# Peptides against a protein of PDB entry 3HTU: the designs that were tried, part 40

Target 1, 75 residues: chain A of PDB entry 3HTU
Amino acid sequence: RRPEEWGKLIYQWVSRSGQNNSVFTLYELTNGEDTEDEEFHGLDEATLLRALQALQQEHKAEIITVSDGRGVKFF

## One batch from the design tools (peptide; made by RFdiffusion4, then SolubleMPNN)

Design b2_p17_5_s3 (from b2_p17_5, 8 letters changed)
Fold by OpenDDE base, seed 5:
Structure b2_p17_5_s3 (fold): chain B 75 residues (1-75), chain A 17 residues (1-17)
Amino acid sequence: as target 1 above (75 residues)
Amino acid sequence: SFKEKLEKLAEEIDEKE
């Protein structure tokens, strides 16, 4: 899958599960309990980041960078 | 915590919306 395709899957989950306006660490998205049944569970962080960047271009997410890590807010 | 920091930053994003 291309990053854009992963982004689509991730955002579909966000929408279905009512997680819009929620904040996640990158780890939570791919390793957390809430996404265990999703296709993107276990996705490597590099690919995840590219997927989220694609969503960010569409104004569906914003990647948040702090001194000790990164996260994302979905809209 | 890291998550707490993210949440604070996210709140700032909300305020800018």
Scores: peptide ipSAE 0.375, ipTM 0.810, DockQ to the pose 0.876; fails the geometry check
Fold by OpenDDE base, seed 4:
Structure b2_p17_5_s3 (fold): chain B 75 residues (1-75), chain A 17 residues (1-17)
Amino acid sequence: as target 1 above (75 residues)
Amino acid sequence: SFKEKLEKLAEEIDEKE
């Protein structure tokens, strides 16, 4: 899958699970309990980041970078 | 925590928007 395709899957989950306006660490998004049954569970962080960047381009997410890691807010 | 930091940053983003 292309990053954009992963982004679509991720955002579909966000939307259908009512997680819009929620904040996630990158880790819990792909390794957390909430996404265990999702296709993107276990996705490598590099690919995840690119997927989220695609969503960010569409104003569906904003990647948050701090000194000790990264996260994302979905809209 | 890191998550708390993210939430704070997200709130700041919301406030600025």
Scores: peptide ipSAE 0.374, ipTM 0.807, DockQ to the pose 0.792
Fold by OpenDDE base, seed 2:
Structure b2_p17_5_s3 (fold): chain B 75 residues (1-75), chain A 17 residues (1-17)
Amino acid sequence: as target 1 above (75 residues)
Amino acid sequence: SFKEKLEKLAEEIDEKE
């Protein structure tokens, strides 16, 4: 899958689960209990970041970078 | 915590939106 395709799957989950306007650490998205049944669970961080960047271009998410890590807010 | 920091930053984003 291409990054934008992963982004679509991730955003579909966000929408279906009613978690729009929620914040996640990148780790939670791919390793958390809430996404265990999703295809993107276990996705490598590099690919995840590219997927989120694709969503960011569409104004559906914003990647948040702090000194000790990264996260994302979905809209 | 890291999570708390992200949530605070997200709140700031909403405020500026």
Scores: peptide ipSAE 0.375, ipTM 0.807, DockQ to the pose 0.817
Fold by OpenDDE base, seed 1:
Structure b2_p17_5_s3 (fold): chain B 75 residues (1-75), chain A 17 residues (1-17)
Amino acid sequence: as target 1 above (75 residues)
Amino acid sequence: SFKEKLEKLAEEIDEKE
């Protein structure tokens, strides 16, 4: 899958589960309990980041960077 | 915590945009 395709799957989950306006660490998106049944569970962080960057270009997400790490807010 | 910091930053972004 291309990053844009992963982004689509992730955002579909966000929308269907009512997680819009929610904030996630990158780790819990791919390793957390909430996404255990999703196709993108276990996705490597590098690919995840590219997927989220694609969503960010569409104004569907914003990647948040702090000194302690990175997260994402979905819109 | 890191998660708490992310949430605070997200709130700030939401308020400024």
Scores: peptide ipSAE 0.377, ipTM 0.807, DockQ to the pose 0.789

Design b2_p17_5_s4 (from b2_p17_5, 9 letters changed)
Fold by OpenDDE base, seed 2:
Order: C-alpha cells, then structure tokens, then sequence
Structure b2_p17_5_s4 (fold): chain B 75 residues (1-75), chain A 17 residues (1-17)
C-alpha cells in the first residue's frame, strides 16, 4: 500500500470509532490495544509517519512534535 | 508524561482552530 492508502485506512478507523479530535502517540496507533484488529496494526513507524503526513496535507491530521517525541491529532 | 504533553498541545491547537 502507498502511504496515502494507509492514511485513508487510519482515518477511516478514527472516524468510525468516534475518535476525531483525539491525540495519539505514534506508538499507540500501531501498537495499542485499541487498534489490534486494524490492518495498520504493527505498521512500521516510518511508513506510519508518511501516511500521517499525507493526511496532514489534507488537513485531516496534524503531527505534533515535542522534546520527548511525536504524536498526531486527528480532525 | 509524554502523552499528557501531547494532549495539552492538541487541546491548544483546537483552541486556535
């Protein structure tokens, strides 16, 4: 899958699960219990980041960077 | 914690939206 295709799957999960406007660490999205049944569970962080960047271009998410690491907010 | 910091930043972004 292309990054934008992964992004679509991730955003669909966010929307369907009613978690818009929520914040996640990148680790939670791919390794958390809440996404265990999703196709993107276990996705490598590099590919995840590219997927989220694609969503960011569409104003559907914003990647947040702090001194301790990175996360993402979905809109 | 890192997660709390992210949530605070996310909330601040929402205020600006």
Amino acid sequence: as target 1 above (75 residues)
Amino acid sequence: SFLEKLKELGEELEKKE
Scores: peptide ipSAE 0.283, ipTM 0.776, DockQ to the pose 0.816
Fold by OpenDDE base, seed 4:
Structure b2_p17_5_s4 (fold): chain B 75 residues (1-75), chain A 17 residues (1-17)
Amino acid sequence: as target 1 above (75 residues)
Amino acid sequence: SFLEKLKELGEELEKKE
């Protein structure tokens, strides 16, 4: 899958799951319990980042970078 | 925690929208 395709899958999950909070660490998005049944579970961080960047271009997400790491806000 | 920091930042982003 291309990063854009991964982004689509991720965003579909976010939308369907109706998360109360739309902010995730990159780790919990691909390694957390909430996504263990999703196809993108275990996705490498590099590909994940590119997927999220694709969503960011569509204004569906914003990658947040802090000193301790990175996360993402979904819209 | 890092997660809490992200939540705070996410909230700030939401406020700006």
Scores: peptide ipSAE 0.273, ipTM 0.773, DockQ to the pose 0.688
Fold by OpenDDE base, seed 3:
Structure b2_p17_5_s4 (fold): chain B 75 residues (1-75), chain A 17 residues (1-17)
Amino acid sequence: as target 1 above (75 residues)
Amino acid sequence: SFLEKLKELGEELEKKE
């Protein structure tokens, strides 16, 4: 899958699960309990970041940096 | 914590949007 395709799957989960306007660490998205049954669970962080950047271009997410860590806000 | 700071920033972004 391309990063854009991963982004689509991630955002579909966000929308279906009612997580819009929620904030996640990148770790939570791919390693958290809430996404254990999702195809993107276990996705490498580099690909995840590219997927989120694709969503960011669509104004569906914004990547947040705090100190040396990153997270994402979904809209 | 990092998560707490992240949540706070997320809320701030929501206000700006």
Scores: peptide ipSAE 0.317, ipTM 0.792, DockQ to the pose 0.892
Fold by OpenDDE base, seed 5:
Structure b2_p17_5_s4 (fold): chain B 75 residues (1-75), chain A 17 residues (1-17)
Amino acid sequence: as target 1 above (75 residues)
Amino acid sequence: SFLEKLKELGEELEKKE
């Protein structure tokens, strides 16, 4: 899958799950219990980042950097 | 925690919407 394709899958999950908190660490997106049954669970961080960057270009997400860590806000 | 700091920033982004 291309990064934008992964981005689509991730965003679909975010949208369908109706998460109250739309901010995630990169880790919990791919390693958390909430996404355990999703195709993107276990996705490597590098690919995840590219996927999120694709979403960011579409204004569907914004990657946030705090200190030496990163997360993402979905819109 | 990192998550808390991240959440705070996320909330700020919501306000900018």
Scores: peptide ipSAE 0.319, ipTM 0.793, DockQ to the pose 0.773

Design b2_p17_6_s1 (from b2_p17_6, 6 letters changed)
Fold by OpenDDE base, seed 3:
Structure b2_p17_6_s1 (fold): chain B 75 residues (1-75), chain A 17 residues (1-17)
Amino acid sequence: as target 1 above (75 residues)
Amino acid sequence: SREITEEDIEKLKEMLK
């Protein structure tokens, strides 16, 4: 899958689960309990980042960087 | 892009601990 395709799957999960307007760490998106049954669980962080960047271009997400790591807010 | 609030940042920082 291309990053944009992963982004679509991730955003579909966010939308269906009512997680829009929520903040996630990058880790919990691909390694957390809430996404264990999703196709993108276990996705490498580099590909995840590119997927989120694709969503960011569509104004559906914003990647957040702080001193202790990165996260993302979905819209 | 859309607005990221201070609350969002605080939440993220707590999650990263």
Scores: peptide ipSAE 0.686, ipTM 0.923, DockQ to the pose 0.721
Fold by OpenDDE base, seed 2:
Structure b2_p17_6_s1 (fold): chain B 75 residues (1-75), chain A 17 residues (1-17)
Amino acid sequence: as target 1 above (75 residues)
Amino acid sequence: SREITEEDIEKLKEMLK
């Protein structure tokens, strides 16, 4: 899958689960219990980042960087 | 791009601990 295709799957999950406007760490999106049944579970962080960047271009997400790591907010 | 609040930042920092 292309990054934008992964982004679509991730955003669909966020929307369907009612977690828009929520903040996630990059780790919990692919390794958390809440996404264990999703196709993107286990996705490498590099590919995840590219997927989120694609969503960011569409103003559907914003990647947040702090001293201890990165996260993302979905809109 | 949409608004990221200070609360969002604080929440993320706590999640990363």
Scores: peptide ipSAE 0.682, ipTM 0.923, DockQ to the pose 0.762
Fold by OpenDDE base, seed 1:
Structure b2_p17_6_s1 (fold): chain B 75 residues (1-75), chain A 17 residues (1-17)
Amino acid sequence: as target 1 above (75 residues)
Amino acid sequence: SREITEEDIEKLKEMLK
């Protein structure tokens, strides 16, 4: 899958589960309990980041960088 | 729109601990 395709799957999960306007760590999205049944569970963080960057270009997400790491907010 | 609030930042910081 291309990053844009992964982004679509991730955003579909966020939207269907009502998680819009919520903040996630990058690790939580691919390694957390809440996404164990999703196709993108276990996705490497580098590919995840590219997927989120694709969503960011579509104004559907914003990657947040702080001193202790990165996260994402979905819109 | 795509606003990130201070609360969002604080939540993220807590989760990253």
Scores: peptide ipSAE 0.683, ipTM 0.924, DockQ to the pose 0.864
Fold by OpenDDE base, seed 4:
Structure b2_p17_6_s1 (fold): chain B 75 residues (1-75), chain A 17 residues (1-17)
Amino acid sequence: as target 1 above (75 residues)
Amino acid sequence: SREITEEDIEKLKEMLK
C-alpha cells in the first residue's frame, strides 16, 4: 500500500470510531490495543509518518512533535 | 492545517511519559 492508502485506512478508523479531534501518539496508533484488529496495526513508524503526512496535506491530521516524541491530532 | 491547542500538547506530553 502507498502512504496515501494507509492514511485512508487510518482516517477511516478514526472517523468510524468517533475519535476525530483526538490526539494519539504514533506508537498507540500502530501498537495500541484499540487498533489491534486494524490492517495498519504493526505498521512501521516511517510508513505511518508518511501516511499521516498525506492526511496532513488534506487537512485531516496534524503531526505534533514535542521533546518526548511525536503524535497526531485528527480532524 | 487545523488548530492544535495547548491542551492537545499537554495531553500528548502526558501520553508520552
Scores: peptide ipSAE 0.682, ipTM 0.923, DockQ to the pose 0.726

Design b2_p17_6_s2 (from b2_p17_6, 7 letters changed)
Fold by OpenDDE base, seed 4:
Structure b2_p17_6_s2 (fold): chain B 75 residues (1-75), chain A 17 residues (1-17)
Amino acid sequence: as target 1 above (75 residues)
Amino acid sequence: SREITEEDLEKLREMLK
């Protein structure tokens, strides 16, 4: 899958679960319990980041950096 | 771009501890 395709899957999950306007760490998106049944579970962080960057271009997400950690807010 | 609130940042900081 291309990053844009991963982004679509991730955003669909966020939307279906009613978690728009929520903040996530990158880790919990791909390693958390809440996404265990999602296709993007276990996705490497580099690919995840590219997927989120694609969503960011669409104004559907914003990648956040605090200290030395990263997260994302979905809109 | 969309608004990131201070609450969002605080939540993220807590999650990253």
Scores: peptide ipSAE 0.677, ipTM 0.924, DockQ to the pose 0.757
Fold by OpenDDE base, seed 5:
Structure b2_p17_6_s2 (fold): chain B 75 residues (1-75), chain A 17 residues (1-17)
Amino acid sequence: as target 1 above (75 residues)
Amino acid sequence: SREITEEDLEKLREMLK
């Protein structure tokens, strides 16, 4: 899958689960309990980042950097 | 819209501990 295809799957999960306008760490999206049954579970962080960047270009997400690391907010 | 609030940032900081 291309990064934008992964982004589509991730955003579909966020939307269907009603978690728009919520923040996530990058780790919990691919390693958390809430996404264990999703196709993108276990996705490497580099590919995840590219997927989120694709969503960011579509104004569907924004990657956040804080002192302790990175996360993302979905819109 | 696409606003990131201080509450969002605080939540993220807590999750990254």
Scores: peptide ipSAE 0.678, ipTM 0.924, DockQ to the pose 0.923
Fold by OpenDDE base, seed 2:
Structure b2_p17_6_s2 (fold): chain B 75 residues (1-75), chain A 17 residues (1-17)
Amino acid sequence: as target 1 above (75 residues)
Amino acid sequence: SREITEEDLEKLREMLK
């Protein structure tokens, strides 16, 4: 899958689960219990980041960087 | 709105601790 395709799957999950306007760490998106049944569970962080960047271009997500690490907010 | 609030940042900091 292309990053844009992964982004679509991730955003669909966010929307279906009603978690828009929520903040996630990059780790919990691919390693958390809430996404264990999703196709993108276990996705490597490099590919995840590219997927989120694709969503960011569409104004559907914003990647957040803090001193402790990175996360993302979905819109 | 596509605003990132201070609450969002605080939550993220706690999650990353």
Scores: peptide ipSAE 0.672, ipTM 0.924, DockQ to the pose 0.924
Fold by OpenDDE base, seed 1:
Structure b2_p17_6_s2 (fold): chain B 75 residues (1-75), chain A 17 residues (1-17)
Amino acid sequence: as target 1 above (75 residues)
Amino acid sequence: SREITEEDLEKLREMLK
């Protein structure tokens, strides 16, 4: 899958679960319990970041950096 | 809109501890 395809899957999950406007750590999205049944679970962080950057270009997410850590907010 | 609030930032800081 291309990054934008992964982004689509991630955003679909966020939307279906009603978690728009929620903040996630990058680790939580791919390694957390809440996404264990999703195709993107276990996705490497580098690919995840590119997927989120694709969503960011579509104004569907914004990657956040605080205290040298990263997260994301979905819209 | 696509606003990131101070609450969002605080939540993220706590999650990253």
Scores: peptide ipSAE 0.677, ipTM 0.924, DockQ to the pose 0.913

Design b2_p17_6_s3 (from b2_p17_6, 9 letters changed)
Fold by OpenDDE base, seed 1:
Order: C-alpha cells, then sequence, then structure tokens
Structure b2_p17_6_s3 (fold): chain B 75 residues (1-75), chain A 17 residues (1-17)
C-alpha cells in the first residue's frame, strides 16, 4: 500500500470509532489495544508518518510535536 | 476549524511521559 492508502484506512477507523478531534501518539495508533484488529496495526512508524503526512495535506490531520515527542490530531 | 488546543497539547504531553 502507498502512504495515502494507509492514511485512508487510518482515517476511516478514526471516523468510524468517533474519535475525530482526538489526539494520539504515533505509537498508540499502531501498537495500542484499540487498533489490534485494524490492518494498520503493527505498521512501521516511518510508513505511518508518511500516511499521516498525506492526511495532513488533505487537512484531515495535523502532526504535533511536543517535548521532542510526536502525536497527531484528526479532524 | 482545525485548531490544536492547549488541552490537546497537555493530553499529548501526558501520553508521552
Amino acid sequence: as target 1 above (75 residues)
Amino acid sequence: ERVITEEDLEKLRKMLE
């Protein structure tokens, strides 16, 4: 899958679960219990970041950096 | 409006601890 295709899957999960306007750490999205049944669970962080950057270009997410750590907010 | 609030930032800080 291309990054934008992964982004689509991630955003679909966020929308279906009603978690728009919530923040996540990158680790939580791919390693958390809440996404264990999702295709993107276990996705490497580098690919995840590119997927989120694709969503960011579509104004569906914003990657956040705080205290040298990264997260994301979905819209 | 796509806004990152102070609450968002604080939540993220705690999650990254």
Scores: peptide ipSAE 0.693, ipTM 0.929, DockQ to the pose 0.889
Fold by OpenDDE base, seed 2:
Structure b2_p17_6_s3 (fold): chain B 75 residues (1-75), chain A 17 residues (1-17)
Amino acid sequence: as target 1 above (75 residues)
Amino acid sequence: ERVITEEDLEKLRKMLE
């Protein structure tokens, strides 16, 4: 899958689960319990970041950096 | 409006500890 395709899957999950306007660490998106049944569970962080960057281009997410850690907010 | 709030940042800081 292309990063844009992964981004679509991730955003669909966020929307379906009613978690828009919530923040996540990059780790919990792909390694958390809440996404265990999703196709993007276990996705490597590099590919995840590119997927989120694609969503950011569409103004559907913003990647956040605090205290040398990264997260994301979905819109 | 797409806004990152201070609450968002604080939540993220705690999650990254």
Scores: peptide ipSAE 0.698, ipTM 0.929, DockQ to the pose 0.860
Fold by OpenDDE base, seed 4:
Structure b2_p17_6_s3 (fold): chain B 75 residues (1-75), chain A 17 residues (1-17)
Amino acid sequence: as target 1 above (75 residues)
Amino acid sequence: ERVITEEDLEKLRKMLE
């Protein structure tokens, strides 16, 4: 899958689960319990980041850096 | 409007601790 395709899957999950306007760490998106059944679970962080960047270009997400960590907010 | 609030940042900080 291309990053844009991963982004679509991730955003669909966020939307279906009613978690728009919520923040996530990058880790919990791909390693958390809530996404265990999702195709993007276990996705490497580099690919995840590219997927989120694709969503960011669509104004559907914003990648956040705080201190030494990263997260994302979905819109 | 796509805004990152202070609450968002605080939540994220806590999650990253």
Scores: peptide ipSAE 0.697, ipTM 0.930, DockQ to the pose 0.901
Fold by OpenDDE base, seed 5:
Structure b2_p17_6_s3 (fold): chain B 75 residues (1-75), chain A 17 residues (1-17)
Amino acid sequence: as target 1 above (75 residues)
Amino acid sequence: ERVITEEDLEKLRKMLE
């Protein structure tokens, strides 16, 4: 899958679960219990980041850096 | 409106601890 395709899957999950306007750590998205049954669970961070960047281009997410950690907010 | 609030940032900081 291309990063854009991963982004679509991730955003679909966020939307279906009603978690828009919420923030997540990158770890939660790919390693958390809530996404355990999702296709993107276990996705490597590099690919995840590219997927989120694709969503960011569509104004559906914004990658956040606080201190030395990263997260994302979905819209 | 796509806004990141201070609350969002604080939540994230706590999650990253």
Scores: peptide ipSAE 0.694, ipTM 0.930, DockQ to the pose 0.901

Design b2_p17_6_s4 (from b2_p17_6, 7 letters changed)
Fold by OpenDDE base, seed 1:
Structure b2_p17_6_s4 (fold): chain B 75 residues (1-75), chain A 17 residues (1-17)
Amino acid sequence: as target 1 above (75 residues)
Amino acid sequence: MREITEEDIEKLKEMLK
């Protein structure tokens, strides 16, 4: 899958689960319990980041960078 | 509708501890 295809799957999950406007860590999205049944569970963080960047270009997400790590907010 | 609030930042910081 291309990054934008992964992004689509991630955003679909966010929308279906009502998690829009919620903040996630990158680790939580791919390694957390809430996404264990999703195709993108276990996705490497580098590919995840590219997927989220694709969503960011579509104004569907915003990657947040702080001193202790990164997260994302979905819209 | 792409605003990142101070609350969002604080939540993220707590999650990263």
Scores: peptide ipSAE 0.663, ipTM 0.918, DockQ to the pose 0.858
Fold by OpenDDE base, seed 2:
Structure b2_p17_6_s4 (fold): chain B 75 residues (1-75), chain A 17 residues (1-17)
Amino acid sequence: as target 1 above (75 residues)
Amino acid sequence: MREITEEDIEKLKEMLK
């Protein structure tokens, strides 16, 4: 899958689960319990980041960087 | 770019601890 395709799957999950406007760490998106049944569970962080960057271009997400790591907010 | 609030930042920092 292309990053844009992964982004679509991730955003569909966010929308279906009603978690728009929520903040996630990058780790919990791919390793957390809430996404265990999703195709993107276990996705490597490099590919995840590219997927989120694609969503960011569409104004559907914003990647957040702080001193202790990165996360993302979905819109 | 959409708005990131201070609350969002605080939540993320707590999650990363």
Scores: peptide ipSAE 0.662, ipTM 0.917, DockQ to the pose 0.719
Fold by OpenDDE base, seed 5:
Order: sequence, then C-alpha cells, then structure tokens
Structure b2_p17_6_s4 (fold): chain B 75 residues (1-75), chain A 17 residues (1-17)
Amino acid sequence: as target 1 above (75 residues)
Amino acid sequence: MREITEEDIEKLKEMLK
C-alpha cells in the first residue's frame, strides 16, 4: 500500500469510531488495543508518518511534535 | 476546526509520559 492508502484506512477508522478531533500518539495508533484488529496495526513508524503526512496535506490530520515524542490530531 | 490547541499539546505530553 502507498502512504496515501494507509492514510485513508487510518482516517476511515478514526471517522467510523467517532474519534475525529482527538489526539493520538503514534504508538497508540499502531500498537494500541483499540486498533488491534485494524489493517494498519503494527505499521512501521516511517510508513505511518508518511501516511499521516498525506492526510495532513488534505487537512485531515496534523502531526504534533513535542520533546517526548510525536502524535497526531485528526479533523 | 483544524487547529492544534495548547490542551492538545498538553494532552499529548501526558500520553507520552
């Protein structure tokens, strides 16, 4: 899958679960219990970032970087 | 809205601890 395709899957999950406007850690998205049954569970961080960047271009997400790590907010 | 608030940032910081 291309990053854009991964982004679509991630965003679909966020939308279907009603979690838009929420903040996630990158770890939570790919390693959390809530996404255990999703295709993107276990996705490597590099690919995840590219997927989120694709969503960011579409104004559907914003990657947040702080000293202790990164997260993302979906819109 | 598509803005990141201070609350969002603080929430993330807490989640990363």
Scores: peptide ipSAE 0.657, ipTM 0.916, DockQ to the pose 0.931
Fold by OpenDDE base, seed 3:
Structure b2_p17_6_s4 (fold): chain B 75 residues (1-75), chain A 17 residues (1-17)
Amino acid sequence: as target 1 above (75 residues)
Amino acid sequence: MREITEEDIEKLKEMLK
């Protein structure tokens, strides 16, 4: 899969999950319990970042960088 | 680019601890 295709799968999960909180760490997105049954579980962080950057170009996500790591907010 | 609030940032920082 291309990064854009991974981004599509991730965003589909986010939009359908019904979660009230749209802020995630990159780790919990691919390694957390909530995504264990998703195809993108275990995705390498480099590919994940490129997928999120594709979503960012579509104004569907914003990558957040702080001193202790990175996260993402979905829109 | 979309708005990231201070609450979003603080929440993320707590999640990363």
Scores: peptide ipSAE 0.659, ipTM 0.916, DockQ to the pose 0.663

Design b2_p17_7_s1 (from b2_p17_7, 8 letters changed)
Fold by OpenDDE base, seed 5:
Parts: C-alpha cells; sequence; structure tokens
Structure b2_p17_7_s1 (fold): chain B 75 residues (1-75), chain A 17 residues (1-17)
C-alpha cells in the first residue's frame, strides 16, 4: 500500500471509532490496544509518518512535535 | 502507555499557554 492508502485506512478508523480524544502518539496508532485489530497495527513508523503527512496535506491531521516525542491530532 | 500520558500532558500544557 502507498502512504496515502494507509492514511485513508487510519483516518477511517479515527472517524468511525468516535473517540473523544483526537490526539494520539505515533506509538498508540500502531502499537496501541485500540488499533490491535486494524490493518495498520504494527506498521513501521516511517511509513506511518508518510501516511500522516498525506493526511496533513488534506488538512485531516496535524503532526505535533514536543520535547518528549511526536504525535498527531486528527480533525 | 506511559509515553502517551507524558506526551499528552505536555501537549495539554502547551495548549493552555
Amino acid sequence: as target 1 above (75 residues)
Amino acid sequence: DKLSEEFKKKLEEEELE
């Protein structure tokens, strides 16, 4: 799959899950319990980042970096 | 996880600033 395709799957999950908190660490998305049954679970960070960057271009997400790590906010 | 909690806490603090 291309990064854009992974991004689509990730965003679909975010949208359908109806979670109150739209902020995630990169680790939570690919290694978290909530995504254990998703196709993108276990996805390497490099590919994940590219997928999120694709979503960012579509204004569906924003990659956030702080002193203690990186995360993403979905819109 | 621990990292997630720390990150979100940091993010929250920045948003409040």
Scores: peptide ipSAE 0.091, ipTM 0.646, DockQ to the pose 0.049
Fold by OpenDDE base, seed 3:
Structure b2_p17_7_s1 (fold): chain B 75 residues (1-75), chain A 17 residues (1-17)
Amino acid sequence: as target 1 above (75 residues)
Amino acid sequence: DKLSEEFKKKLEEEELE
């Protein structure tokens, strides 16, 4: 899958689960309990980041950096 | 998880500033 395709899957989960306006660490998205049944669970962080960047271009997400940590807010 | 909680805490602090 291309990053954009991963982004679509991730955002579909966000929307269906009512997680819009929620903040996640990158780790939570791919390693968290809430996404265990999702296809993107276990996705490598590099690919995840590219996927989120694609969503960011669509104004559906915002990648956030605080100190040495990174996360994402979905809209 | 610990990392997530710490990050969210820092995020909240910065958002309040």
Scores: peptide ipSAE 0.095, ipTM 0.645, DockQ to the pose 0.047
Fold by OpenDDE base, seed 2:
Structure b2_p17_7_s1 (fold): chain B 75 residues (1-75), chain A 17 residues (1-17)
Amino acid sequence: as target 1 above (75 residues)
Amino acid sequence: DKLSEEFKKKLEEEELE
């Protein structure tokens, strides 16, 4: 799958599960309990980041970076 | 900003688990 395709799957989960406006660490998104049954569970961070960047271009997500970590907020 | 600060707190809490 291309990053954009992963982004689509991720955002579909966000929308269907009512997680809009929620904030996740990158680890929670791909390794957390809430996404255990999703196709993107276990996705490598590099691909995840590209997927989120694609969503960010569409204004559907914002990648948040702090001095000691990174995450994402979905809209 | 507010969002960054709140996320930073979340990251801190997750690191404690």
Scores: peptide ipSAE 0.068, ipTM 0.642, DockQ to the pose 0.045
Fold by OpenDDE base, seed 1:
Order: sequence, then C-alpha cells, then structure tokens
Structure b2_p17_7_s1 (fold): chain B 75 residues (1-75), chain A 17 residues (1-17)
Amino acid sequence: as target 1 above (75 residues)
Amino acid sequence: DKLSEEFKKKLEEEELE
C-alpha cells in the first residue's frame, strides 16, 4: 500500500470510531489497544508518518511536535 | 501509557499558555 492508502484506512477508522478531534501519539495508533483489530496496527513508524503527512495535506490531520515527542490530531 | 499521558498533558499546557 502507498502512504496515501494507509492514510485513508487510518482516517476511516478515526471517523467510524468517533475519534475526530482527538489526539494520539504515533505509538498509540500502531501499538495501542484501540487499534489492535485494524490493518494498520503494527505499521512501521516511517510509513505511518508518511500516511499522516498525506492526511495533513488534505487538512484531515495535524502532526504535532513538542519537545517530548510527536503526535497527531484528527479533524 | 505514561508517555502518551505526559505528551497530551504537555500539549494541553502549551495551548493554555
């Protein structure tokens, strides 16, 4: 799958689970309990980041960087 | 997890400032 395709799957989960306007760490998305049954669970961080960047270009997500880590907010 | 909670807490604090 291309990053854009992964992004689509991730955003579909966000929308269907009612997680819009929620904030996640990158770890939570691929290693958390809430996504254990999703195809993107276990996805490598590099590919995840590219997927989220694709969503960011569509204004569906915002990657947040603070001194102690990185996360993402979905819209 | 602890890391996630700390990250989110810091994010909230920065938005309040």
Scores: peptide ipSAE 0.088, ipTM 0.638, DockQ to the pose 0.047; fails the geometry check

